# Peptides against a protein of PDB entry 3T6J, part 121

Target 1, 375 residues: chain A of PDB entry 3T6J
Amino acid sequence: PIVESYIGFIESYRDPFGSRGEFEGFVAVVNKAMSAKFERLVASAEQLLKELPWPPTFEKDKFLTPDFTSLDVLTFAGSGIPAGINIPNYDDLRQTEGFKNVSLGNVLAVAYATQREKLTFLEEDDKDLYILWKGPSFDVQVGLHELLGHGSGKLFVQDEKGAFNFDQETVINPETGEQIQSWYRSGETWDSKFSTIASSYEECRAESVGLYLCLHPQVLEIFGFEGADAEDVIYVNWLNMVRAGLLALEFYTPEAFNWRQAHMQARFVILRVLLEAGEGLVTITPTTGSDGRPDARVRLDRSKIRSVGKPALERFLRRLQVLKSTGDVAGGRALYEGYATVTDAPPECFLTLRDTVLLRKESRKLIVQPNTRLE
Target 2, 372 residues: chain A of PDB entry 3T6J as posed
Amino acid sequence: PIVESYIGFIESYRDPFGSRGEFEGFVAVVNKAMSAKFERLVASAEQLLKELPWPPTFEKDKFLTPDFTSLDVLTFAGSGIPAGINIPNYDDLRQTEGFKNVSLGNVLAVAYREKLTFLEEDDKDLYILWKGPSFDVQVGLHALLGHGSGKLFVQDEKGAFNFDQETVINPETGEQIQSWYRSGETWDSKFSTIASSYEECRAESVGLYLCLHPQVLEIFGFEGADAEDVIYVNWLNMVRAGLLALEFYTPEAFNWRQAHMQARFVILRVLLEAGEGLVTITPTTGSDGRPDARVRLDRSKIRSVGKPALERFLRRLQVLKSTGDVAGGRALYEGYATVTDAPPECFLTLRDTVLLRKESRKLIVQPNTRLE

## One batch from the design tools (peptide; made by RFdiffusion4, then SolubleMPNN)

Design b2_p16_1_s2 (from b2_p16_1, 8 letters changed)
Fold by OpenDDE base, seed 1:
Structure b2_p16_1_s2 (fold): chain B 375 residues (1-375), chain A 16 residues (1-16)
Amino acid sequence: as target 1 above (375 residues)
Amino acid sequence: MFGVAGGLVYPVVREP
């Protein structure tokens, strides 16, 4: 077997300042069959980057072809096990030296082992479809998230010599129609500039890229989905995201007005964007469970994903990227915190829904080291 | 202090 491992200070999610990495490590075995799908995705990455809703001037000047591998994790030491990883975490290194992507395939499989009767917040008619396609749709989402989410976009920089990595005279901000008015100065980074929102904002951008690009037939074809199966994978991927946005409320602390998990905050933001799109795309309905206690149902109208959802996500994703590229912290914070705000305002009443989410919370699963055999 | 770029990890949504 091909064995991969890493160890070091990698993820900063546990640092209140988002600046210090947690010491973590894994040992994993390469899943060759799944890796081949990601290799095809990598081969199409340069083309797929052009499908993202920002001008080429806001994309990296040169795509650095990464390695992308699916891994079956034997052991993982850290505070949490990710589904996917894009390393290094330093944007400068990603832009100049390249990056590696991994999907932790067996971690995903464990997450999918939800029993139908325990699957919360979905309509009964969606549960079987969700169970069937959750795994495959998540593989698509992780691949897009890591490779084309985190792997995309350009930061506008002025170096220590005063030179720009973009043409100040010709590059136009697509949101304002004006020349670029802000950028990163020498020594400024994404994390240093956007600070407390940087991680969650970037995760939101990456998740949004996944949802947006999963609509592209080529992506689904790469993963082996065509026809009705492809449409079901799309539907379940979007349904999973809106459900995750509801589940995210667990990770909000009302008393502190803060989020305890960057990805869950990101998923809530996406839910808010899709709710704002209106037109019956997403509906969250408070209900009463069979036990007589509060419950809820999330409904996604699959027929409106392309007509309503995609345009809403396109506009939002473009704004995320433009604000990121230009280092517009004020605009970025206003946008992101606006969608990340949790109130009890109607019609959604998110704080009330949070109580429902907490009430319906299942016990945390333990991921245990698998038994492996050589054939 | 080089701001550690937020770790680009896709966490599994642990269904509670």
Scores: peptide ipSAE 0.024, ipTM 0.569, DockQ to the pose 0.110; fails the geometry check
Fold by OpenDDE base, seed 4:
Structure b2_p16_1_s2 (fold): chain B 375 residues (1-375), chain A 16 residues (1-16)
Amino acid sequence: as target 1 above (375 residues)
Amino acid sequence: MFGVAGGLVYPVVREP
């Protein structure tokens, strides 16, 4: 078998300032069969990058073909086990030297295991479909998230010699219609500038890329989905995201006005964006469970994903990228924290919903390391 | 990185 490993100070999610990496590492075996799907995704990446809702000037100047491998993890040492990884985390290195992507296939498989009776916050009519397609849709989402999410976008930089990596005269900010007015100076990084929001913001961008690009037929074809199956994968992927946005409330601490998990904050932000889009796209309805206690239902109108959801996500995702590229911390913070704010304001009453989420919370699942053998 | 919550034991059997 092909064995992969990594070790070091890698992910900064545990640093309140998003700068210091947590020491982590894994040992894994390559899943060749699943890796082949990701290889096809990589082969299409340069074309798919053009589908992202920003000008080419805000994308990497040169596409550097990354590695993308599905891994069955034997051991993972860290505070949490991800479903996927994109490294290095430095955007400047990603754009100049390249990157590697991995999907933690057996971790995903664990995440796919859902008992129908324990599946919270979905309509009954969606549960069977959700169970059926959660796994496949999640594979799509992780692939897009890592490769085209974290792997996309350009930082505008002025080097130590005063040279720019973009043409100041010709590059236009698509949001303002003006020339670029801000950039990263020498020594400035994404994390150093955006600090407390950097990790969650980037996860939000990556998740949004996943949702946005999963609508593209080519993506679904790469993963082997066509026709009704492709549409179901799309629906379940979006449904999973909006559900995750509700579940995310578990990770909000009202007393401290903070989030304890970057990805969950990101998913909540996406939920807020899709709720703001209106037109019946997403509905969260408080209900009463069979036990007589508070419950809730999330409904996603399938017919509104492309007509309402996609345009809303497009605008939002473009703004995320533009603000990231230009190093506009003020604008980025205003945008992101605006959507990340949790209040009890109607109609959603998110703090009240949080109580419902906590009430319906399942026991923490334990991931146990697998064994492997050679036959 | 994409974080996931979950828990099961999945022994993986693979050939070289």
Scores: peptide ipSAE 0.015, ipTM 0.529, DockQ to the pose 0.109; fails the geometry check
Fold by OpenDDE base, seed 2:
Structure b2_p16_1_s2 (fold): chain B 375 residues (1-375), chain A 16 residues (1-16)
Amino acid sequence: as target 1 above (375 residues)
Amino acid sequence: MFGVAGGLVYPVVREP
């Protein structure tokens, strides 16, 4: 088997300042079959980047083709096991040297091995479909998230010599209709400018790219889905995201007005965007469980994903990218924190829903390190 | 242990 590993101070999610990496490492085996799908996705990346909802002037001038590998993890040392990784985390290196993407395939498979009777917050009619397609849909989501989420978008920069990496006279901000008024100066980075929201904001952008591009037939074909299967993968991917947005409330601390997990905050923001779209696209209904205690149901109208969901996500995703590209921290913070705010305001009553989420919380799954054998 | 909320393993997507 092909073995991959990494070790070091890599992810900063546990640092309140998002700066200091946690020491982590893994040993994994390449899943060749799934890696071949990701290689096809990489081969299509330059074309798929054009499908993103921003002008080419807001996209990277040159896409540096990354490696993308699916890995079956044998050993992972750290505070948590991710589903996917994009490295390095340094923008300068990503722009000059490129990057690598990995999907931790067996971690995904274990994480989503949910027993039907324990599957919370879904309609009964969706449970079997969700169980069937959760894994495959998540492979699509992770691939898009890593490669075309984190791998997309241009930062407007003025270098130390005063030169711009964009044409100030011709590039127009699609949100304002005006010339570009802000950019990153020498020494400014995404993380340094956006600080406390940078991590969650970028995760939200990447997740949104996944949802948006999973609607593209070419993406589904790359992963081997056509016809009804392709539509089911789309539906379950979107359903999983809106469900995740509800589950995200576990990671909000009302007393501190703080989120404890960047990805879950991002998923809540996406849920809020899709709820705001209205037209019956997403509905969260408080219910009573069979045990007589509070419960809830999330419903996604499949027929409205393309007609209502896609346009809403398109507008939101474009705004995220434009604000990121221009280094507009004030605008970016206002947008993101607006959707990330958790209140008990009707109709959703998210703080009340949080109590339900906590009540229905499943026991933490323990990932036991696998072993290999010679067959 | 990052609690897998509802079985969602978080893609540790490194932010650009």
Scores: peptide ipSAE 0.025, ipTM 0.595, DockQ to the pose 0.082; fails the geometry check
Fold by OpenDDE base, seed 5:
Structure b2_p16_1_s2 (fold): chain B 375 residues (1-375), chain A 16 residues (1-16)
Amino acid sequence: as target 1 above (375 residues)
Amino acid sequence: MFGVAGGLVYPVVREP
């Protein structure tokens, strides 16, 4: 088997300022079959980057082809086991040496082993479809998230010599119609500048890229989905995201007005964006469970994903990228914190829904290290 | 060259 490992101070999710990495390590085996799908995605990446909803001037000048592998994890040491990883997190190394994407395939497989009767917040008619396509749709989402989410977009920089990596006279901000008015200075990074929102904001951007690009037929073909199966994968991917946005409320602490998990905050933000789009795209309905206790149902109108959902996500994703590229912390914070705010205002009453989410919370799954045996 | 320092981990959606 091909064995991969990493060790060191890697992820900064436990740092409130997003700057200090926690010490992590894993040992894994390459899943060749799944890696081949990601290799095809990598081969198409340069073309797919052109489909993202920002001008070429806001995209990287040169695409550095990364490695992308699916890994079956044997051991993982850290605060949590991710489903996907983009490394290194060091900017100097990413620029000079490139980056690597990994999907932790067996971790995903464990997460998807949900019993139908325990599946919360979905309509009965969606449950079987959701169970069938959750795994495949998540493979698509993770691939897009890591490769084209985290792998996309340009930061506008002025170096120590005063040179810009963009043409100040010709590059136009697509949101304002004006020349670029802000950028990163020497020594400024994404994390240092956006600080407390940097991780969650970037996760939100990457998740949004996944949802947006999963609508592209070429992406679905790469993963082996065509016709009705492709449409079902799209539907379940979007349905999973809006459901995850509701589930995210578990990770909000009302008393502290804070989020305890960056990705869940990101998913809640996406839910808010799709709810704001209106037109019956997403509906959250409070219900009563068979036990007589509060429950809820999330509905996604499949027919409105392309007509309502895609345009809403396109506008939002473009704004995220433009604010990121220009280093506009004030604008970025205003946008992101606006969608990340949890109140009990009608019609959604998110604080009340949070109580429902907590009531319906499943027991934490335990991931047990696999044993390897020589046969 | 200024890079975005952020290792992005896709957390396992812990189904609550």
Scores: peptide ipSAE 0.026, ipTM 0.559, DockQ to the pose 0.113; fails the geometry check

Design b2_p16_1_s3 (from b2_p16_1, 7 letters changed)
Fold by OpenDDE base, seed 3:
Structure b2_p16_1_s3 (fold): chain B 375 residues (1-375), chain A 16 residues (1-16)
Amino acid sequence: as target 1 above (375 residues)
Amino acid sequence: MFGIAGGEVYPVVREP
């Protein structure tokens, strides 16, 4: 088998300032069959990047073909195991030197093993469909998230010599209609500027890219889905995201007004964006469970994903990218923290919903390293 | 990095 590994200070999720990496490492084996799907996605990446909702001037000047491999993890040492990885975590290096993508396939497989009776917050009619397509939809989401999420967008930089990597006279900010007024100076990075929101903001951008691009027929075709199956994969992917946004409330600490998990905060933000879109796209309804205790249901109107959801996500995703590219920390923080705020204001009453989420919390899954044999 | 809601999921080795 082909063995891959990494070790070092890689992810900064445990640093409150988003700067210092946690020491982590893994050993994994290449899954050739699944890797072939990601290779097809890589082959289409340059074209798919053009579908993202920002001007080409806000995208990388040159597409650098990355590696994308599906891995079956044998061992992982760290505070948490990701489903996917994009490295390096330096945007400047990603745009100039390239990057590598990894999907941890067996991690995804474990995540898919949900018993129907334990599946919370979904309508009964959606449960079977959700169980059927959760795995495939997640493969699509991870692929897009890593490759075209983390792998997309340009940072506007002025180097030590005073040179810009963009034309100051011709590049226009699509949100303001004005010339670019802010950028990264020498020594400034994404993490150094955006600090406490950097990790979650970037995850939110990447997740949003996944939802947005999964609507593209070519993406579904790459993963082998057509017709009704493709539509079901799209639906379940979006449904999973809005459900995850509700589940995310577990990771909010009201007393400290903070989030304990970057990805979950990101998913809550996306839920808020889609709720704000209105028009019956997403509905969260408090209910009473069969046990007589509080419960809730998340409903997504599949017929409104393209007409209501896509435009809302497009606008939001463009704003995320523009603020990131221009290094506009004030604007970025205002936008992101606005959607990340958890209150008990009607109609959603998110703090009350959090109590329901905690009440319905599933037991933490324990993953144990198995004994692996070559036959 | 892509994380799953509900806690850290450690990889399970797929049977070849």
Scores: peptide ipSAE 0.029, ipTM 0.622, DockQ to the pose 0.196; fails the geometry check
Fold by OpenDDE base, seed 5:
Structure b2_p16_1_s3 (fold): chain B 375 residues (1-375), chain A 16 residues (1-16)
Amino acid sequence: as target 1 above (375 residues)
Amino acid sequence: MFGIAGGEVYPVVREP
């Protein structure tokens, strides 16, 4: 088998300032069959990057073809086991040296195991479809998230010699219509500059890229979905994200006004963006469970994904990228923390919904390390 | 950076 491993100070999720890496490592075996799908995605990456909702001047000047591999993890040492990885975590290095993507296939497989009777917050009519397409939709989302999410966008930089990596006279900020007014100075990084919001903000950008690009027919074709199946994969992917945004409330601590999980905070932000879009795209309805206790249902109108959802996500995603590229911490914080704020204001009453989420919380899954044997 | 898809979650800040 082809064996891959990594070890070191890699992920900074445990650092409140998003700067210090946690020491972690894994050993895994390459899944060749699944890797072939991601290779097709990589082959289309340069073209798909052009579909992202920002000007080419806000994209990397040179496309560096990354590796993308599906891995079956034998052992993982760290605070949490991810579904996918994009490394290195330094945007400057990704921009100049390239990056590698991995999908932790057997971790995803564990996540796919959902019993219908335990599936919370979905309409009955959506449950069977959700169960059927959860796995395939995850593969699409993870692939896009890692490769085209984390792998996209340019940081505007002034180096130690005073040179800019962009034309100050011609590059226009698409949000303001003005020339670029801010950038990263020498020694400034994404994490050092955006600090407390950096990890969750970037995850939100990557998740949004996944949702946005999964609407593109070429993406679904790469993964082998056409016709009605393709539309179902899209629907379930978006539905899963909306549901995840509700589930995210578990990881909010009201007393401390903080989030305990970067990805879940990101998903809540996306939910808020899609709720703000209105027009009946997303509806969260408090209900009563069969046990007589509080419950809730999330509804996503399939017919409004492209007409309402896509434009809303497009605007939001563009803003995320522009603020990231320009190093506008004040603007970025205002935008992101605004959507990440959890209150009990109507109509959503998120703090009340949080109580419902906690009440309906599923037991934590136990992941058991696989064994290898010589036969 | 690493991604967590769907219902896969773990706390960054662990509760007591």
Scores: peptide ipSAE 0.029, ipTM 0.660, DockQ to the pose 0.197; fails the geometry check
Fold by OpenDDE base, seed 1:
Structure b2_p16_1_s3 (fold): chain B 375 residues (1-375), chain A 16 residues (1-16)
Amino acid sequence: as target 1 above (375 residues)
Amino acid sequence: MFGIAGGEVYPVVREP
């Protein structure tokens, strides 16, 4: 078997300032069959990057071909196991040296092991479809999230010599129609400038890239989905995201007005964006469960994903990228924190929904480390 | 990093 490992200070999610990495490590075995799908995705990456909703001037000047491997984890040491990883986490290194992507395939399998009767917040008619396609849709989402989410976009930088990595005279901000007015100075990084929102903001951008690009037929083809199956994978991927946005409320602390998990905050933001799009795209309905206690249902109108959802996500994703590229912390914070705000305002009444989410919370899942043996 | 939907998942080592 091909063995991969890493060890070190890698992820900063546990640092409130997003600066200090947690010491973690894994040992894993390469899943060759699934890795082949990701290799095809890598082969298409340069073309797919052009499908992202920002001008080429906001994308990396040179495409650096990364590695992308599916891994079966034998052991993971850290505070939590991710479904996928993009490393290094330093934007400067990603832009100049490249990056590596991994999907932790057997970790995803644990998330798939949900019993139908325990699946919360979905319409009954969606449950079987969700169970069937949750796994495959996650593979697509993780691939896009890591490779084209974290692997995309340019930071505008002025170096220590005063030189810019962009043409100040010709590059136009697509949101304002004006020349670029802000950038990263020497020594400034994404994490240092955006600080408390940096991790969640970046995860939100990456998740949004996944949802946006999963609509592309070439992506579905790479993963082996065509026709009705491809449409079902798209639907379940989007449905999973809006459901996750509701589940995210578990990780909000009202008393402190803060989020305890960056990815869940990101998913809530996406839910808010899609709710704002309106037109019946997403509906959250409070209900009463069979036990007589509060419940809720999330509905996603499949027919409106492309007509309503995609344009809304496009505009939002472009704004995220433009604000990131230009180092506009004030604009970025205003945008992101606006969508990350949790209130009890109608019609959604998110604080009330949070109580429902907590009431319906499943027991914490644990992943038992696998054993291997020779055949 | 891509987080698992539904929260953090932690590994547990079991002896054979």
Scores: peptide ipSAE 0.028, ipTM 0.632, DockQ to the pose 0.328; fails the geometry check
Fold by OpenDDE base, seed 4:
Structure b2_p16_1_s3 (fold): chain B 375 residues (1-375), chain A 16 residues (1-16)
Amino acid sequence: as target 1 above (375 residues)
Amino acid sequence: MFGIAGGEVYPVVREP
């Protein structure tokens, strides 16, 4: 087997300021079959990047072909086990030197093992479809999230000599219609500028890229889905995201007005964006469970994903990227914190829903190290 | 990084 490993100060999720990496490491074996799918995704990456909802001037000037491998993790040392990784985390290095992607395939498989009777917050009619396609849809989402999410976009930079990596005269901010008014100075990074929101904001951008690009037929074809199967994968991917946005409330602490998990905060933000889109795209309905206690149902209207969901996500994702590219911390914070705010205001009453989420909470999963045997 | 939160213990080893 091909063995991969990494070790070091990698992820900054546990740093309140998003700057200091946590020491982590893994040892894993390459899954060749799944890696082949990601290789096809890499081969299409340059073209798929053009499908993202920002001008080419906000994308990397030069496409650098990354490596993407699916891994079965043997051991992982850290505070949490990810489903996917994109490294390095420095955007300047990503755009100038390139990056690597990995999918932790067996970690994803653990996440897929849900018993139907324990599946919360879905309509009964969606449960079987969800169980069937959760795994495949998640493979798509992780691939897009890492490769085209974290691997996309340009930071506007002024170097130490005063030179810009963009044409100040011709590049227009698509949100304002004006010339670029802000950028990163020498020594400034994404994490240093956006600080407390940097990690969650970037995860939100990457998740949004996944949802947005999974609508593209070429993406589904790469993963081997066509026709009705492709549409079901799309539906379940979006359904999983809106459900995750509700589940995310578990990780909000009302007393401290803070989020304890960056990805869950990101998923809640996406839920808020899709709820704001209206038109019956997403509905969360409080219900009563069979036990007589509070419950809830999330509904996603499949027929409105492309007509309502995609445009809403497009606008939001564009704004995320533009604010990131220009280093507009004030604008970025206002946008992101606005959607990340949890209140009990109607119609959603998210704090009340949080009580329901906590009531229906499943026990924390313990991931046990696997054993491998050479036969 | 892509994170998953949930309650089941599975030693899922995919076939090399």
Scores: peptide ipSAE 0.026, ipTM 0.606, DockQ to the pose 0.139

